# Peptides against a protein of PDB entry 1MQS: the designs that were tried, part 34

Target 1, 223 residues: chain A of PDB entry 1MQS
Amino acid sequence: ILKMLFLNKDLNNNDNITTITDDIFNQQEIIWKVLILDIKSTATISSVLRVNDLLKAGITVHSLIKQDRSPLPDVPAIYFVSPTKENIDIIVNDLKSDKYSEFYINFTSSLPRNLLEDLAQQVSITGKSDKIKQVYDQYLDFIVTEPELFSLEISNAYLTLNDPKTTEEEITGLCANIADGLFNTVLTINSIPIIRAAKGGPAEIIAEKLGTKLRDFVINTNS

## One batch from the design tools (peptide; aimed at target 1 L111 E117 I132 Q138)

Design b2_p20_3_s4 (made by RFdiffusion4, then SolubleMPNN; from b2_p20_3, 11 letters changed)
Fold by OpenDDE base, seed 5:
Structure b2_p20_3_s4 (fold): chain B 223 residues (1-223), chain A 20 residues (1-20)
Amino acid sequence: as target 1 above (223 residues)
Amino acid sequence: SLVDKKILEESKKALEIIKS
C-alpha cells in the first residue's frame, strides 16, 4: 500500500509504516496526490493506514470513485479500486475530462483480460494515454505511455499467466520466452537497464531471468 | 453485518495481494 502511495517506487519493506513515512517525508519532496477508492478498497486502506499516514504519504484528498469529485488538473491521482467495468469507465471518463494531471491505476485484484482490453481501447480513443503513468494489479505492472511501452507480441501471454489451469512448466517456459524477448530488446537498444518488477508474480520471475541473462552477457563480453 | 464481513474478507485478500 505504501509503495502504491509513493507511485510504486521501491521501498524498504522491513520498516514499519511510521518509519517509512517519516523517512520519506524527511528525505524527499512530498508529491501531493489524490487517492481515489471504492467501498472495498476504503475498508482496506482504513484498516492499515491512519489519516496521518496518508498525509505523510502526500495524500491531500481521498474520495470514492463513484462520488462527484472536483477536478484537480494539476494534481496526480492514485486509483486503488476493484477491477470492474464500471470503475474502468469512470477512470476513462476522468481521463477524458482531464480531472487530474496523471493517473496511477492500481487494481485491488487481478484485472481480467477483457477488461484490460476494454481499458486499452477506451484510452486509445481518448488520445490521452500519456497521462496514464501506471497500471498495476497482482500480475500487471506497466507504463502505458507510448514512448515507454512496447510489446513482445506473444500470443495469449496474459491468459496463460492468469489461468489457474496453466502448469508451472508452461508458466516457466513462457516467462523464459518473455525474458529472452526482453533481453534481445535490451541488446538492440545497447543499454543495460535497471529492472523493476512487481514482487510475487510472473513479473518477478521474468525480472530474475532477465537479470541473469544480462549479468551473464556482461561477464562473457568483458572476459 | 454480513456486508461488513464480506468487505472485511475481501479487504484481507486485497492486503495479502499488496503484501505479496
Scores: peptide ipSAE 0.011, ipTM 0.367, DockQ to the pose 0.019
OpenDDE base, seeds 1, 2, 3, 4: peptide ipSAE 0.005, 0.000, 0.006, 0.007; ipTM 0.341, 0.333, 0.389, 0.355; seeds 1, 3 fail the geometry check

Design b2_p20_4 (made by RFdiffusion4)
Pose (drawn by RFdiffusion4):
Structure b2_p20_4 (pose): chain A 223 residues (1-223), chain P 20 residues (1-20)
Amino acid sequence: as target 1 above (223 residues)
Amino acid sequence: SLTFREKLALKKHEEFKELL
């Protein structure tokens, strides 16, 4: 999360510290930025970061994408928002409106090509595609409550999975999401683990789903 | 070195720029 608040800095280069000392913060000399969150993404940040931490990272203000936000045409903006048609539209609207000097679009989970092309087509007919400095799938779609406790914030799962009423489609969709939440966690760990799961029920479906996802990930790296 | 997430983020950004 912090690396993102630094415009995904230090990326594409060297350095293995973990929580930047101040003397180094003065090495790059950092400028204030607007931070745009949405309901879901605010729940992710406010769990691990205090307001003081945000300022210390150069974040002047933070507001939801849906609020009426007063313009700051000369101030950078970092969007950390869910990959939704609704949000993408507003980024396009803010982009046109010239609400901010720059855009650093960061998606909470992962943006589908479906929506990447959408955002791209809309932005193309603006004379301002040049202001979007970066667009990143961050893979931080979970909440870390205690140091090693995490949640996918998918409430009422035991019910949805065992309710006879539930479709054989709603179940597959739910497992697909849980498979993603795990995938989002696994990428954060930066370790491709061995999947072990109890057979017969949802844990297996999710295991095999996550198995396939992690399989492709390993492939679409080297070959 | 780059993390998996960073590599994916770069790939996504390149895909966005290719579209523009």

Design b2_p20_4_s1 (made by RFdiffusion4, then SolubleMPNN; from b2_p20_4, 9 letters changed)
Fold by OpenDDE base, seed 1:
Structure b2_p20_4_s1 (fold): chain B 223 residues (1-223), chain A 20 residues (1-20)
Amino acid sequence: as target 1 above (223 residues)
Amino acid sequence: SLTLIEKIGLKTNKEFFSLL
């Protein structure tokens, strides 16, 4: 998250958030930025950072992507939002209206190829592609509740998985979503976990799916 | 060395600009 707030520049990761923000605040010219969030990313950021941390990272204003926002044409913007068509359209509209000087786009999870192409096409049509400085997948689609505990914040997951009326398709879909979220979390932590799951339930299915994703990823990164 | 998430982010970035 801090790296994103510093425009994905290399940061010395050996220090806690406070030390990093203090060091940057003291050593470098702070680039003041606007942070554009959605509901999900707001929860994610709030779980990890305090308001003071945002200020120290140069975030002067933060707002929701769906809110009416005043133009700040001389201020760079960091978007940290879900990879949706709606958010892409809003970003493109903001670009068309010259709402900000520069656009650093960060998606909370993997941007599908079709949406990537859509974004690129729309940006190209505007003639303002030079204002797009970055398009990143951050894979921060989880909430840190405690230092050693996180949540994917999937509504009614337990209920859905334990309801006998839930279809196999729904279970499979939900398990896939959970596995995707866990996979993204693992990538963020940058450590391959030992997966432990209860046997004979949805947790085992999820663990298997996650294991497969991790194996596939390791194979693809080592090739 | 870049972390895994950084590598993925850079890949997306590269792909985006290749489409422009």
Scores: peptide ipSAE 0.375, ipTM 0.840, DockQ to the pose 0.631
OpenDDE base, seeds 2, 3, 4, 5: peptide ipSAE 0.368, 0.351, 0.350, 0.365; ipTM 0.839, 0.807, 0.830, 0.836; seed 3 fails the geometry check

Design b2_p20_4_s2 (made by RFdiffusion4, then SolubleMPNN; from b2_p20_4, 8 letters changed)
Fold by OpenDDE base, seed 3:
Order: sequence, then structure tokens, then C-alpha cells
Structure b2_p20_4_s2 (fold): chain B 223 residues (1-223), chain A 20 residues (1-20)
Amino acid sequence: as target 1 above (223 residues)
Amino acid sequence: SLTFIEKIGLETDKEFKSLL
């Protein structure tokens, strides 16, 4: 999330939020930005950051995407919103109206291909594609919104996934370990789950591995 | 340097730009 607020630039993730923001503040000029959220992403941001953290990150104003927002044509905007048709249409409308100088679009989860194509098509029609600086999937699907929650208690899983020094092989290994843990959990529950995972991220890797394990198990038990 | 997660996230950006 902090990286998003700094336009997805590389940050030292080994420090606490305060240290990171202080270091950035001292080392480089802060770019003032507008942060545009929806209801879901507001909850996400609020769970991780304090208002002071936003200010230190250069967020001068934050608003809901569905709210009437004043134009700030000289200010870059960070969108952090759900990947929906409605939000895409609003973003495009904001683009058409030159509401902001630059658009950094961050989706809370994976953007489906059809919506990506729709966004691209609409942006192309505006002739203002140069203002769209980034379209980024934040992959925050790990946020627990369901009442039935459990933890595999894998030490530092999040840190490992988000450490710049972590290799792809290490990530793959971690995903395998998570899949094993989930598999064991499923066996304990004694029910075949419907697996849902964001596309393109570790969750998809885990889901695929889990699915394979479950299929193999079912085949072997029914033989 | 980008984390693995960041690299994955940027794939959407690459795809988007390719569609423009």
C-alpha cells in the first residue's frame, strides 16, 4: 500500500511505516497527490495506515470515487478501487474532464481481461491515454472479508512475498507450502471446496497447486 | 528492484499499454 502511495516506486519494506515515510521525506521531494478510494479500499487503507501516514506519503486529499470531487488538473491522482465496470467508467469520465494531471490506477484485485479491454478502448477514444501512467493490480484478495477464517501460521509469509530480495523460486516454494497446508486443512474439514483466487498472483499459483492435490487425492481414494 | 509481487502486478500495466 505504501508503495502505491509513492506511485509504486521501490521502497525499503524492512522498516516500519513511520521510518519509511520519514526516510522518503528526507531523501526526496514529496509529490502531492489525490487518493481516490471506494468503500472496500477505504477499509483496507484504514486498517493499515493512519491519516498522518497518508500526509507523509504526499496524499493531500482523499475521496470516494462516487463522490463529487473538485477538479485538480495540476495534481496527479492515485485510484485505489475495486475492478468494476462502474469504477472504470468513472475513471474514464474523470479522464475526459481532465480532472487530474496524471492517473495512477490501482485495482484492489485482479482486473478481468474484458474490463481491461473496456478500459483501454474507452481511454483510447478520449485521446488522453498519455495521462494514464499506470494500471496496477495490488492483489489484496488476501484481505479476509469472510467470517470463516483460519491461519496456516506460516512465519513471515507476507514479508517473504513482498521482499525485493525474495526470488521467484522462493515464492514458488512458499506457495507450495501454503498449498500443502490448505490441502491438509481441506482433508480435516472433509469437504471438497470451491477454490477462488485472484488471477496472475501467488493466490492463483496456490489455487492451482491445491486443485491438483485435491484431484489427485480424489482419484487415488476412489480407485 | 521490484518484488515478485510487484512484477506480477505490473503485468496488467503492460497489457493495458499494449491495448492502446
Scores: peptide ipSAE 0.396, ipTM 0.820, DockQ to the pose 0.472
OpenDDE base, seeds 1, 2, 4, 5: peptide ipSAE 0.406, 0.394, 0.365, 0.387; ipTM 0.837, 0.827, 0.814, 0.829; seeds 1, 4, 5 fail the geometry check

Design b2_p20_4_s3 (made by RFdiffusion4, then SolubleMPNN; from b2_p20_4, 7 letters changed)
Fold by OpenDDE base, seed 2:
Structure b2_p20_4_s3 (fold): chain B 223 residues (1-223), chain A 20 residues (1-20)
Amino acid sequence: as target 1 above (223 residues)
Amino acid sequence: SLTYIEKIGLKTNEEFKSLL
């Protein structure tokens, strides 16, 4: 997250957040930026950073992507939002309106190819592609509650997975979402886990999906 | 070496640029 706030520049991650922010604040000229979030990413960032951390990272204001936001044409913007068509359309509209000087787009999870193509197409049509400085998948679709404990914060996941009225389609969809979140977490911590799951239920399905994703990733990155 | 996130991020960024 801090890396994102510093426009994905290399940061020495060996220090705590305070040390990192202090060092950057003191050693580098701070670029003041707007941070644009959605509800989900707001929860994520709030679980990791304090308001003072945002300030030290050069965040002047933060707003929800769906809120009416005043134009700040001389200020660069960091988007940290879910990879959805709706958010893409809003970003493109913001680009069209010259709402900000530069656009650093960070998605909370993997951007599907079709949405990436849609974004690129729309941006190309605007003729303002030069303002899009970055498009990143951050894979931060989780909440950090404690250093060794996290949550995906999927509403009523346990209830849904254990409700006999839940359809197979709903279960499959939810399991996929959970597996994606776990995959993102694994990538974030940069460590391959030993997966333990209860057998005979959704946990096993999730574990299998996660395992597949990890294997596919390893294969793709080593090729 | 780049972390997994960094590698993916760079890939996405390059793919985006290639589509412009």
Scores: peptide ipSAE 0.334, ipTM 0.821, DockQ to the pose 0.629
OpenDDE base, seeds 1, 3, 4, 5: peptide ipSAE 0.339, 0.325, 0.303, 0.316; ipTM 0.819, 0.796, 0.806, 0.807; seeds 1, 3, 5 fail the geometry check

Design b2_p20_4_s4 (made by RFdiffusion4, then SolubleMPNN; from b2_p20_4, 8 letters changed)
Fold by OpenDDE base, seed 2:
Formats: structure tokens, C-alpha cells, sequence
Structure b2_p20_4_s4 (fold): chain B 223 residues (1-223), chain A 20 residues (1-20)
């Protein structure tokens, strides 16, 4: 999240949030930005950061994407929102209206290819593609606790997925282990779940592996 | 060095740019 607030620049994550924000605040020129959120991403941000952390990251104003927002044409904007058609359309409208100077678009999870193409098409029509500085998938939707969310000791998984030293083989192995854990859970509850996963990331890999395991199990049980 | 997730994020950005 902090990396996103600093426009996805490489930050030395060896320090606590306070130390990172203080060091950046004291050592680097603060770029003042607007943060645009939705309800889901607001919950994500609120779970990890305090208002003071946002200020130290250079967030001067934060607003909901569906709210009427005043134009700040000289201020760059960070969008951190769900990967939906509705949000894409709003962002494009904000671009058309020159609401901000620059647009750093971050999705809470992977934007599907069809929506990415739609975004690109709409942006191209505006002639203002130069203002779109980033389109970034953050994969931070897991922080939002839905009432029926259960954890499979996700802390180690998160660390491994975010460690730059982790190899693709280790990622694949981790995804397999998570899928195994989920499979065991499904067997325990004796109910076949509807699997929903964000595309393009580890969640998709896990979903595919889990789906394969479930199919194999059903075939073997019916034989 | 970028993490796996960071690489995925950057990939999406490059894909977007290629569509523009």
C-alpha cells in the first residue's frame, strides 16, 4: 500500500510503516496527491494505515470514486479501486474532464483483459493517454474481511508472494500447497464450493489447481 | 529486484500501454 502511495516506486521495506513514512517525509520532496477510493479499498486502506500515514505519504485529499469531486487539474491522482466497468467509466470521465494532472490507476485485484481493452479504447478516444501514468494491479483485495472469510495461515503466503527473492518454482509450490489446504477444507465441510478468483495472479493459479483436484476427486469417487 | 506480485502489476501496465 505505501508503495502505491509513492507511485509504485521501489521502497526499502525493511522498516516499520512509521519509519518509512518519516524517512520519506524528511528526506524526499513530498508530491501532494489525491487518493480516490471505493468502499472496498477504503476498508483495505483503513485496516493498514492511519490518517497521519496518508498525510505523510503526501495524500492531501481522499475521496470516494462515486462522490462528486472538485477538479484539481494541477494535482496528480492515485486511484485505488475495484476492477469494475463502473470504476473504469468514472476514471475515463475524470480524464475527459481534466479533473487531475496525472492519473495513477491501481486496481485492488487484477483487471480482466476485456476491461483492460475497454479502458485502453476509451482512453485512446479521449486523446489524453499521456495523462495515464500507470495501470497497476495491486492484489490487495484479501485484506477486506468479508463476514465469511476464513484464513489458511495466509501470513506466510503473503510474505512469500511479496518477497523479491522468491522463485517462480516456489510460487508454484506455494499455490499448490494453498490449493491442497483449500481442498482439504472442502472435503471437511462436505460441500463443493463455487470458486471465484481474480484472474492473472496467484489466486487464479490456486483456483485452477483446486479445480483440478476437485475434478480428479469426483472422477475417482464415481469410479 | 521485484516480487512476483510487483512483476504482475508491471505486466498489466505494459499490456495497457501496448493497447493504446
Amino acid sequence: as target 1 above (223 residues)
Amino acid sequence: KLSYIEKLGLKQNEEFKSLL
Scores: peptide ipSAE 0.396, ipTM 0.880, DockQ to the pose 0.505
OpenDDE base, seeds 1, 3, 4, 5: peptide ipSAE 0.362, 0.328, 0.326, 0.334; ipTM 0.848, 0.829, 0.836, 0.841; seed 4 fails the geometry check

Design b2_p20_5 (made by RFdiffusion4)
Pose (drawn by RFdiffusion4):
Structure b2_p20_5 (pose): chain A 223 residues (1-223), chain P 20 residues (1-20)
Amino acid sequence: as target 1 above (223 residues)
Amino acid sequence: SSVEELNTEKHEEFLELVEE
């Protein structure tokens, strides 16, 4: 999360510290930025970061994508928002409106090509595609409550999975999401683990789904 | 690093799509 608030700095280069000392913060000399969150993404940040931490990272203001936000044409913007048609539209609208000097679009989970092309087509007919400095799938789609407790914030799962009423489609979709939440966690750990799961029920489906996802990830790296 | 490279490729792909 902090690396993102630094424009995904230090990326594409060296350094292995963990929570930047102030003397180094003065090495790059950092400028204030607007931070745009949405309902879901605010719940992720406010769980691990205090307001003081945000300022210390150069975040002047933070507001939801849906609020009426007064312009700051000369101030950078970092969007950390869900990969939704609704949000993408607003980024396009803010981009046109010239709400901010720059855009650093950061997606909470992962943006589908479906929507990447959408955002891209809309932005193409603006004379301002140049202002979008970066677009990143961050893979932080979970909440870390205590130091080693996390949640996918998918309430009422035992019911949805065992309710006879529930479709054989709603179930597949739910497992697919849980498979993603895990995948989002696994990527954060930066370790491709061995999947072990109890057979017979949802845990297996999710295990085999996550298995396939992590399989492709390992492939679409080297070959 | 792999996620970082993907993000770079994602951004480059966005720019290429906008150029089209």

Design b2_p20_5_s1 (made by RFdiffusion4, then SolubleMPNN; from b2_p20_5, 9 letters changed)
Fold by OpenDDE base, seed 2:
Structure b2_p20_5_s1 (fold): chain B 223 residues (1-223), chain A 20 residues (1-20)
Amino acid sequence: as target 1 above (223 residues)
Amino acid sequence: SSIDKRNKELTEEFKKLVEE
């Protein structure tokens, strides 16, 4: 999330949010931006960041994508929204109306190929593709329900993992998806967790996969 | 990182599609 707020620049993920924001705020030129959210991403942002964090990241104003927003043609915008046709249409409309100076589009989850093509087609028609600086997929497929509790919202995960009819391949695939989601969460929060999982079940598989991903990431980041 | 690579690739693909 912090990376996104700083226009997807490389950040030191080993520091806490406060340290990162302070360092960037003090050491780099602040770029004032507008943050456009949806309901899902609002919940995520509010759980991970504080008001001061947003300010230090240069967020001048934040609003919901479906709300009427005043044009700020001299201000770059960060979109952090779900990859939906509706949101894409709104972004394109904002582009058409020159609502912002630059567009940094960050989808909260995987952008389907058909939607990517749709976005590209619509943007092409506008002739303003130069204003779109980034199209990223951060794949933050989780819902924060409590300050320290979140769900990946994978449908029927518990049932699938506990159904004796579920194949090993299905279990492996689901565990991989869960581990990916958790990994992305860790990166978003910028905190390396102590992993605790029950032994002898899917939780252990997930924990092992997550641990491997984290170790690989740390090694690659430090190298 | 894998995520960074993916994002860069996505942006590149987007730009490519816009040009088509």
Scores: peptide ipSAE 0.549, ipTM 0.931, DockQ to the pose 0.467
OpenDDE base, seeds 1, 3, 4, 5: peptide ipSAE 0.544, 0.533, 0.532, 0.538; ipTM 0.929, 0.926, 0.925, 0.927

Design b2_p20_5_s2 (made by RFdiffusion4, then SolubleMPNN; from b2_p20_5, 12 letters changed)
Fold by OpenDDE base, seed 2:
Structure b2_p20_5_s2 (fold): chain B 223 residues (1-223), chain A 20 residues (1-20)
Amino acid sequence: as target 1 above (223 residues)
Amino acid sequence: SALDKRNEELTKEFKELVKK
């Protein structure tokens, strides 16, 4: 999230949020930006960042994508929104209207190819593709319900995992998806968790998969 | 990072599609 707020620049991940924001604030020129959110991303950001953190990141204004927003043609915008046709259309409309100086688009989850193609086609028609600086996928497929609690919002996960009719292949697939979601969450918050799971069930399978992914990632990043 | 690489690829793919 912090990386996104700093226009996806490489940040030193070894520090806490406050230290990172302070260091960047003190060492680098602050680029003032607008942050465009949706309902899901608002919940995520609110759980991880304080208002002061946003200010230190150079966020002057934050707004919902569906809200009427005033043009700020000299200000770059960060979009952190769900990869939906509706959001894409709004972004393109904002581009057409020259609402902002630059567009940094960060989707909260995987952008389907059809939507990528749609976005590209619409942007091409505008002739303003140069204003689109980034199209990223942050893979934040979770909702934070409480400061220390989040959900991946996988439909019927509990039911599926506890249904005796569920096949081993289905369980394995679901566990893999959950592990991927958790892994992406860990990468986003830049904190390696202590994994705790109940033994003898799907939670253990997920924990093992997540642990493997984290170990592999650490090895690959340190090599 | 794997995520960074993916994002770079996504941006690249987007730019290529726009030019088409």
Scores: peptide ipSAE 0.543, ipTM 0.932, DockQ to the pose 0.525; fails the geometry check
OpenDDE base, seeds 1, 3, 4, 5: peptide ipSAE 0.538, 0.505, 0.495, 0.508; ipTM 0.931, 0.921, 0.918, 0.922; seeds 1, 3, 4, 5 fail the geometry check

Design b2_p20_5_s3 (made by RFdiffusion4, then SolubleMPNN; from b2_p20_5, 12 letters changed)
Fold by OpenDDE base, seed 3:
Parts: structure tokens; sequence; C-alpha cells
Structure b2_p20_5_s3 (fold): chain B 223 residues (1-223), chain A 20 residues (1-20)
């Protein structure tokens, strides 16, 4: 999340949020940005970041994507929203209207190919593709406190995930079970973790599932 | 590093799609 707020620049991940924000604040010129959220991402941001953290990250204003927003043509915008057709249409409309100087689009979960293509097609028609600087699908990095190594004690998980004979359905099922276990662990620790997973494998699937569960939980608890 | 790589790839893919 912090990385996103700093336009996905490389941040030293070993430091706490305060240290990171302070270091960036002291070392780099703050770029003021608008943060555009939806209901789901608002809950996520609110659970992880304080208002002061947003300010230190250069977020001048945050708003819901469905709300009427004033044009700030000289200000870059960070979108952190769900990958939906509705949100894509709104982003494109904002682009057409020149609401912001630059668009940094971060989807809260994996962007389906069909939606990527739709976004690209619509943006192409506008002729303003140069304003879109980033299109990211972020697996919500939840904040992990002190790293503890633990095992879910799922029998043969490693073998199942690495066996070439294992079906996609079996992998998906196992990943769901692992995600459930991790979710329960997170709830027990009472801390929202930063989820880091290797890309292109079961770990990514697990991370996605876990992220969804955590987001849903946060939304339900804040409601 | 893996997340950064994927995100960069997605951006590149998007740009390629727009150019088509």
Amino acid sequence: as target 1 above (223 residues)
Amino acid sequence: NAINKRNKELTEEFKELVAK
C-alpha cells in the first residue's frame, strides 16, 4: 500500500510505516496526489494507514470513485479500486474529462484479461493513453508484524502442489484450505499481515484468496 | 521483486494493447 502511495517506487521494506514515510519525506520532494478509492479499498486503507500516513505520502485528498470529484488537472491521481467494469468505465470517463494530470491505476485484486482489454480499448479511443502511467493489480499487502514461521500442518501439501499429476481443481482446493488456515491464524494474531507471495504459483492463489477473506472481514467488522 | 515485476509487466501489456 505504501509503495502504491509513492507511485510504486521501491521502498525499503524492512522499516515500519513511520520510518518509511519519514525517510521518504526527508529525502524526496513530496508529490501531492489524489487517492481514489472504492468501498472495499477504503476499508483496507483505513485498517492499515492513519490519516497522517496518507498526508506524509503526499495524499492531499481521498475520495470514493463513485463520488463526484472536482477536476485537478495538475495533480496526479492514484486509483486503488476493485477490478470491475464499472470502475473501469469511471476511470475512462475521468480520463476523458482530464480530471487529473496522470493516472496511476492499482486494482485491489487480479485484473481479468477481458477487463484489461476493455480498459485498453476504451483508453485507446480517448487518445489519452499517455496519461496512464501505471496499471497494476495489487495483491493487498497486508501489514505483517514480526515474522514468525509457522506450519498449518496440512498433510502432503508440498507434494500435492508440486506433483505434475495434480489437477488444477485439486490445487485450487488445497490453496483454499491453506488460505483458510492463514486467515484463521491472522485472526488469532489480531494483526493484518502484509501478504507476500511468489508469482505464478500456488502461493499467488493463496495470497489472493487470503486477501479477499481479509478484506471481507475488515469490511464486515467496520460496518 | 516478484510483485514489482508483475506490475511492470501488466503496465507493459496494457500499453501494448492500447497501441494495437
Scores: peptide ipSAE 0.519, ipTM 0.922, DockQ to the pose 0.479; fails the geometry check
OpenDDE base, seeds 1, 2, 4, 5: peptide ipSAE 0.374, 0.471, 0.452, 0.376; ipTM 0.795, 0.896, 0.888, 0.820; seeds 1, 2, 4, 5 fail the geometry check

Design b2_p20_5_s4 (made by RFdiffusion4, then SolubleMPNN; from b2_p20_5, 12 letters changed)
Fold by OpenDDE base, seed 1:
Structure b2_p20_5_s4 (fold): chain B 223 residues (1-223), chain A 20 residues (1-20)
Amino acid sequence: as target 1 above (223 residues)
Amino acid sequence: KAIDELNKKLTEEFKKLTAE
C-alpha cells in the first residue's frame, strides 16, 4: 500500500510504517497527490493506514470515486479502486475533463483482459494516454483488522463450508476463492508464509491449494 | 518483486493497446 502511495517506487524494506514515511519525508521531496478510492479500497486503506500516514505519504486529499470531486489539474491522482466497468468509465471521464495532472491507476484486484482493452480503447479515443502513467493490480483482497490479523471478508464462508446441503462443487469453488485471496495476500505482503491448518477440514484443503499456488509461483519466477 | 514485474508488464500492455 505504501508503495502505491509513493507511485509504486521502490521503498526501503522496513516493517514500521511510521519509519518508512519518516524516512521518505526526510530523504526526498514529498509529492502531493490525490487519492481516489471506492468503498472496498477505503476499507482496506483504513485498516492499514491512519490519516497521518496518508499525509506523510503525500496524500493531500482523498475522495470516493463516485463523489463529485473538484478538479485539481496540477495535482497527480492515485486511483485505488475495484476493476469494474463503472470505475473505468469514471476514470476516463476524469481524464477527459483534465481533472488531474497525472493518473496512477491501481486496481484492488486483477483486471480482466476485456476491461483492460475497454480502458485502453476509451483512453485512446481521448488522445490523452500520456497522462496515464501506471496501470497496476495491487491484489489486496484482504482487510487487516490487527497488525497480525487479517480477513478475506468472504461472506458466509463458515456457514457454507459447514452446511450439509452445500455441494462439493460449491465447497471446491469457495476453497479456491479463499486460496486465491490468501495467495494474493502473500504476494502483497511479499513474504512466503509457513502454512498451518487444522487437519481433516476445509482449512486443510485451502492450505494444500495455497501451497500448490505458492510452489507454482516460485517455480515460474525462478524459470 | 515478481508482482512488481507483472504490474510493469500490465502498464506496458496498456500502453500498447492504447497505441493500436
Scores: peptide ipSAE 0.402, ipTM 0.892, DockQ to the pose 0.672
OpenDDE base, seeds 2, 3, 4, 5: peptide ipSAE 0.390, 0.390, 0.375, 0.384; ipTM 0.889, 0.890, 0.886, 0.888

Design b2_p20_6 (made by RFdiffusion4)
Pose (drawn by RFdiffusion4):
Structure b2_p20_6 (pose): chain A 223 residues (1-223), chain P 20 residues (1-20)
Amino acid sequence: as target 1 above (223 residues)
Amino acid sequence: EEEEEDERYNEFLNKYKKNV
């Protein structure tokens, strides 16, 4: 999350510290930025970061994508928002409106090609595609409550999975989401683990789903 | 104008990345 608040800096290069000392902050000399969150993404940040931490990272203000936000045409913006048609539209609207000097679009989970092309087409007919400095799938779609306790914030799962009423489609979709939440966690750990799961029920489906996802990930790296 | 739109479209797609 902090690396993102630094425009995904230090990326594409060297350094292995973990929570930047101040003397180094003064090495790059950092400038204030607007931070745009949405309901879901604010729940992710406010769980691990205090307001003081945000300022210390160069974040002047933070506001939701849906609020009426007063313009700051000369100030950078970092969007950390869910990969939704609704949010993408607003980024396009803000981009046109010239609400901010720059855009650093950061997606909470992962943006589908479906929507990447959508955002791209809309932005193409603006004379301002140049202002979008970066667009990143951050893979931080979970909440870390305690140091080693995390949640996918998918409430009422035992019910949805065992309710006879539930479709054989709603179940597949739910497992697919849980498979993604795990995938989001696994990528954060930066370790491709061995999947072990109890057979017979949802844990297996999710295991085999996550298995396939992690399989392709390992492939679409080297070959 | 259509060539400029295509260039902007491709430039925007090139800015997309995954944080892995």

Design b2_p20_6_s1 (made by RFdiffusion4, then SolubleMPNN; from b2_p20_6, 8 letters changed)
Fold by OpenDDE base, seed 3:
Structure b2_p20_6_s1 (fold): chain B 223 residues (1-223), chain A 20 residues (1-20)
Amino acid sequence: as target 1 above (223 residues)
Amino acid sequence: DEEEKKKRYEEFLSKYKDLV
């Protein structure tokens, strides 16, 4: 999963998730990405990753594949979804619409030949094969419990994150909304993460805002 | 155009054939 979040680059350490994310964060520049999930993969992510892990991996926002998502044409997208005809059609539609700058497609299980051929056929028609940087199928063998499932609802306001016409005020507002969503998620899972973010980008703003919210919450709860 | 589409199709399948 971490490999996927880092665009399937080779990871040098067989350490725990926290150690890996810390090492990568210290050694490499973070590439900011959008994560697209379905219900099954959301449960998977929730079971093995903390909110902080997603942030350290450069995941700015995540959404369900079936949800109406705002275009972010300058942002690479990671799809982590079930290998179904429906999901393939949605991905291809997103490709046609230039919804993201790059497409990293990761299926939660083996992709059948017929679906691969269907994907290939649809992509070939679009003429945008160059935007698909990777197709990978994962193998996950673990039990996911429903109580560990969480999601962030992304508003249409997230459209402006990579629009060069977007004002700093609008970016700040968006970052605040993301921080609020993450804060709620942290409270729901009842685990306070160690927050770390790359400097000079939206993630830093989000991390600062989230950190402030968490600190304030802890102070208020212990008082 | 159709020939180019076919070429792209084959290239795509060749690249990801190991997924099956």
Scores: peptide ipSAE 0.403, ipTM 0.899, DockQ to the pose 0.130
OpenDDE base, seeds 1, 2, 4, 5: peptide ipSAE 0.000, 0.375, 0.019, 0.019; ipTM 0.249, 0.887, 0.542, 0.507

Design b2_p20_6_s2 (made by RFdiffusion4, then SolubleMPNN; from b2_p20_6, 7 letters changed)
Fold by OpenDDE base, seed 3:
Structure b2_p20_6_s2 (fold): chain B 223 residues (1-223), chain A 20 residues (1-20)
Amino acid sequence: as target 1 above (223 residues)
Amino acid sequence: EEEERKERYEAFLSKYKDLV
C-alpha cells in the first residue's frame, strides 16, 4: 500500500509505516496527489493507514470512484479500486475528460486478461495513453472490516495524532495540513459538510481551520 | 488513425502483459 501511495517506488521494507513515511517526507519532495477508492479499498486503506500517513504520502484528497469528483487537471491521481468493468469505464471516462494530469491505476486484485484488453482498447481510442503512467494489480489479503470497525479505526487514527511529544508548532502545522486536505476533499466531492469536533484537542483546531476555509470559500464564490 | 490506435493498443498490452 505504501509503495502504491509513493507511485510504486522502492521502499525500505524493514521499516514500519511511520518510519517509512517520515523518511520519505524528510528526504524527498512530496508529490501531492489525489487518491480514488472504492468501498473495498477504502476499508483496506483505513485499516492500515492513519490520516497522517496519507498526508505524509502526499495524499491531499481522497474520494470514491463512483462519486461526482471535480476535475483537478494539474494533479496526478492514484486509483486503488477493484478490477471491474464498471471501474475501468469510470477511469477511462476520467481520462477522456482530462480529470487529472496523470493516472496511476492500482487494482486491488489481479486484473483478468479480458478486462486488460478492454482497458487497452478504450484507452487506445482516447489517444491519451501517455497519461496512464502505471497499471498495477495488488494482491491484498484484506480483512473485510465491518462498517463499525471502519469507524473505530478512523477514530484511532485521529487519536494517534495526539502525540504528547509533538510541539505546539508541529501540531498547528499538522492541523493546517489536515484542514487543507479536508478542504480539498470537500471541493472534490462538491458537498459542504457539517463540522463537529471534540473540544480541547487537535480536532477543534482542525475544525476551526476548516470552517474558516469553507466560510471564506463560500463568501468568495458567492461574490 | 486506425493504425495509430492499433499501435497504442499493442503498446499498452505489451507494457502490462505481466498483470495477467
Scores: peptide ipSAE 0.429, ipTM 0.907, DockQ to the pose 0.161
OpenDDE base, seeds 1, 2, 4, 5: peptide ipSAE 0.015, 0.017, 0.018, 0.016; ipTM 0.424, 0.419, 0.568, 0.525

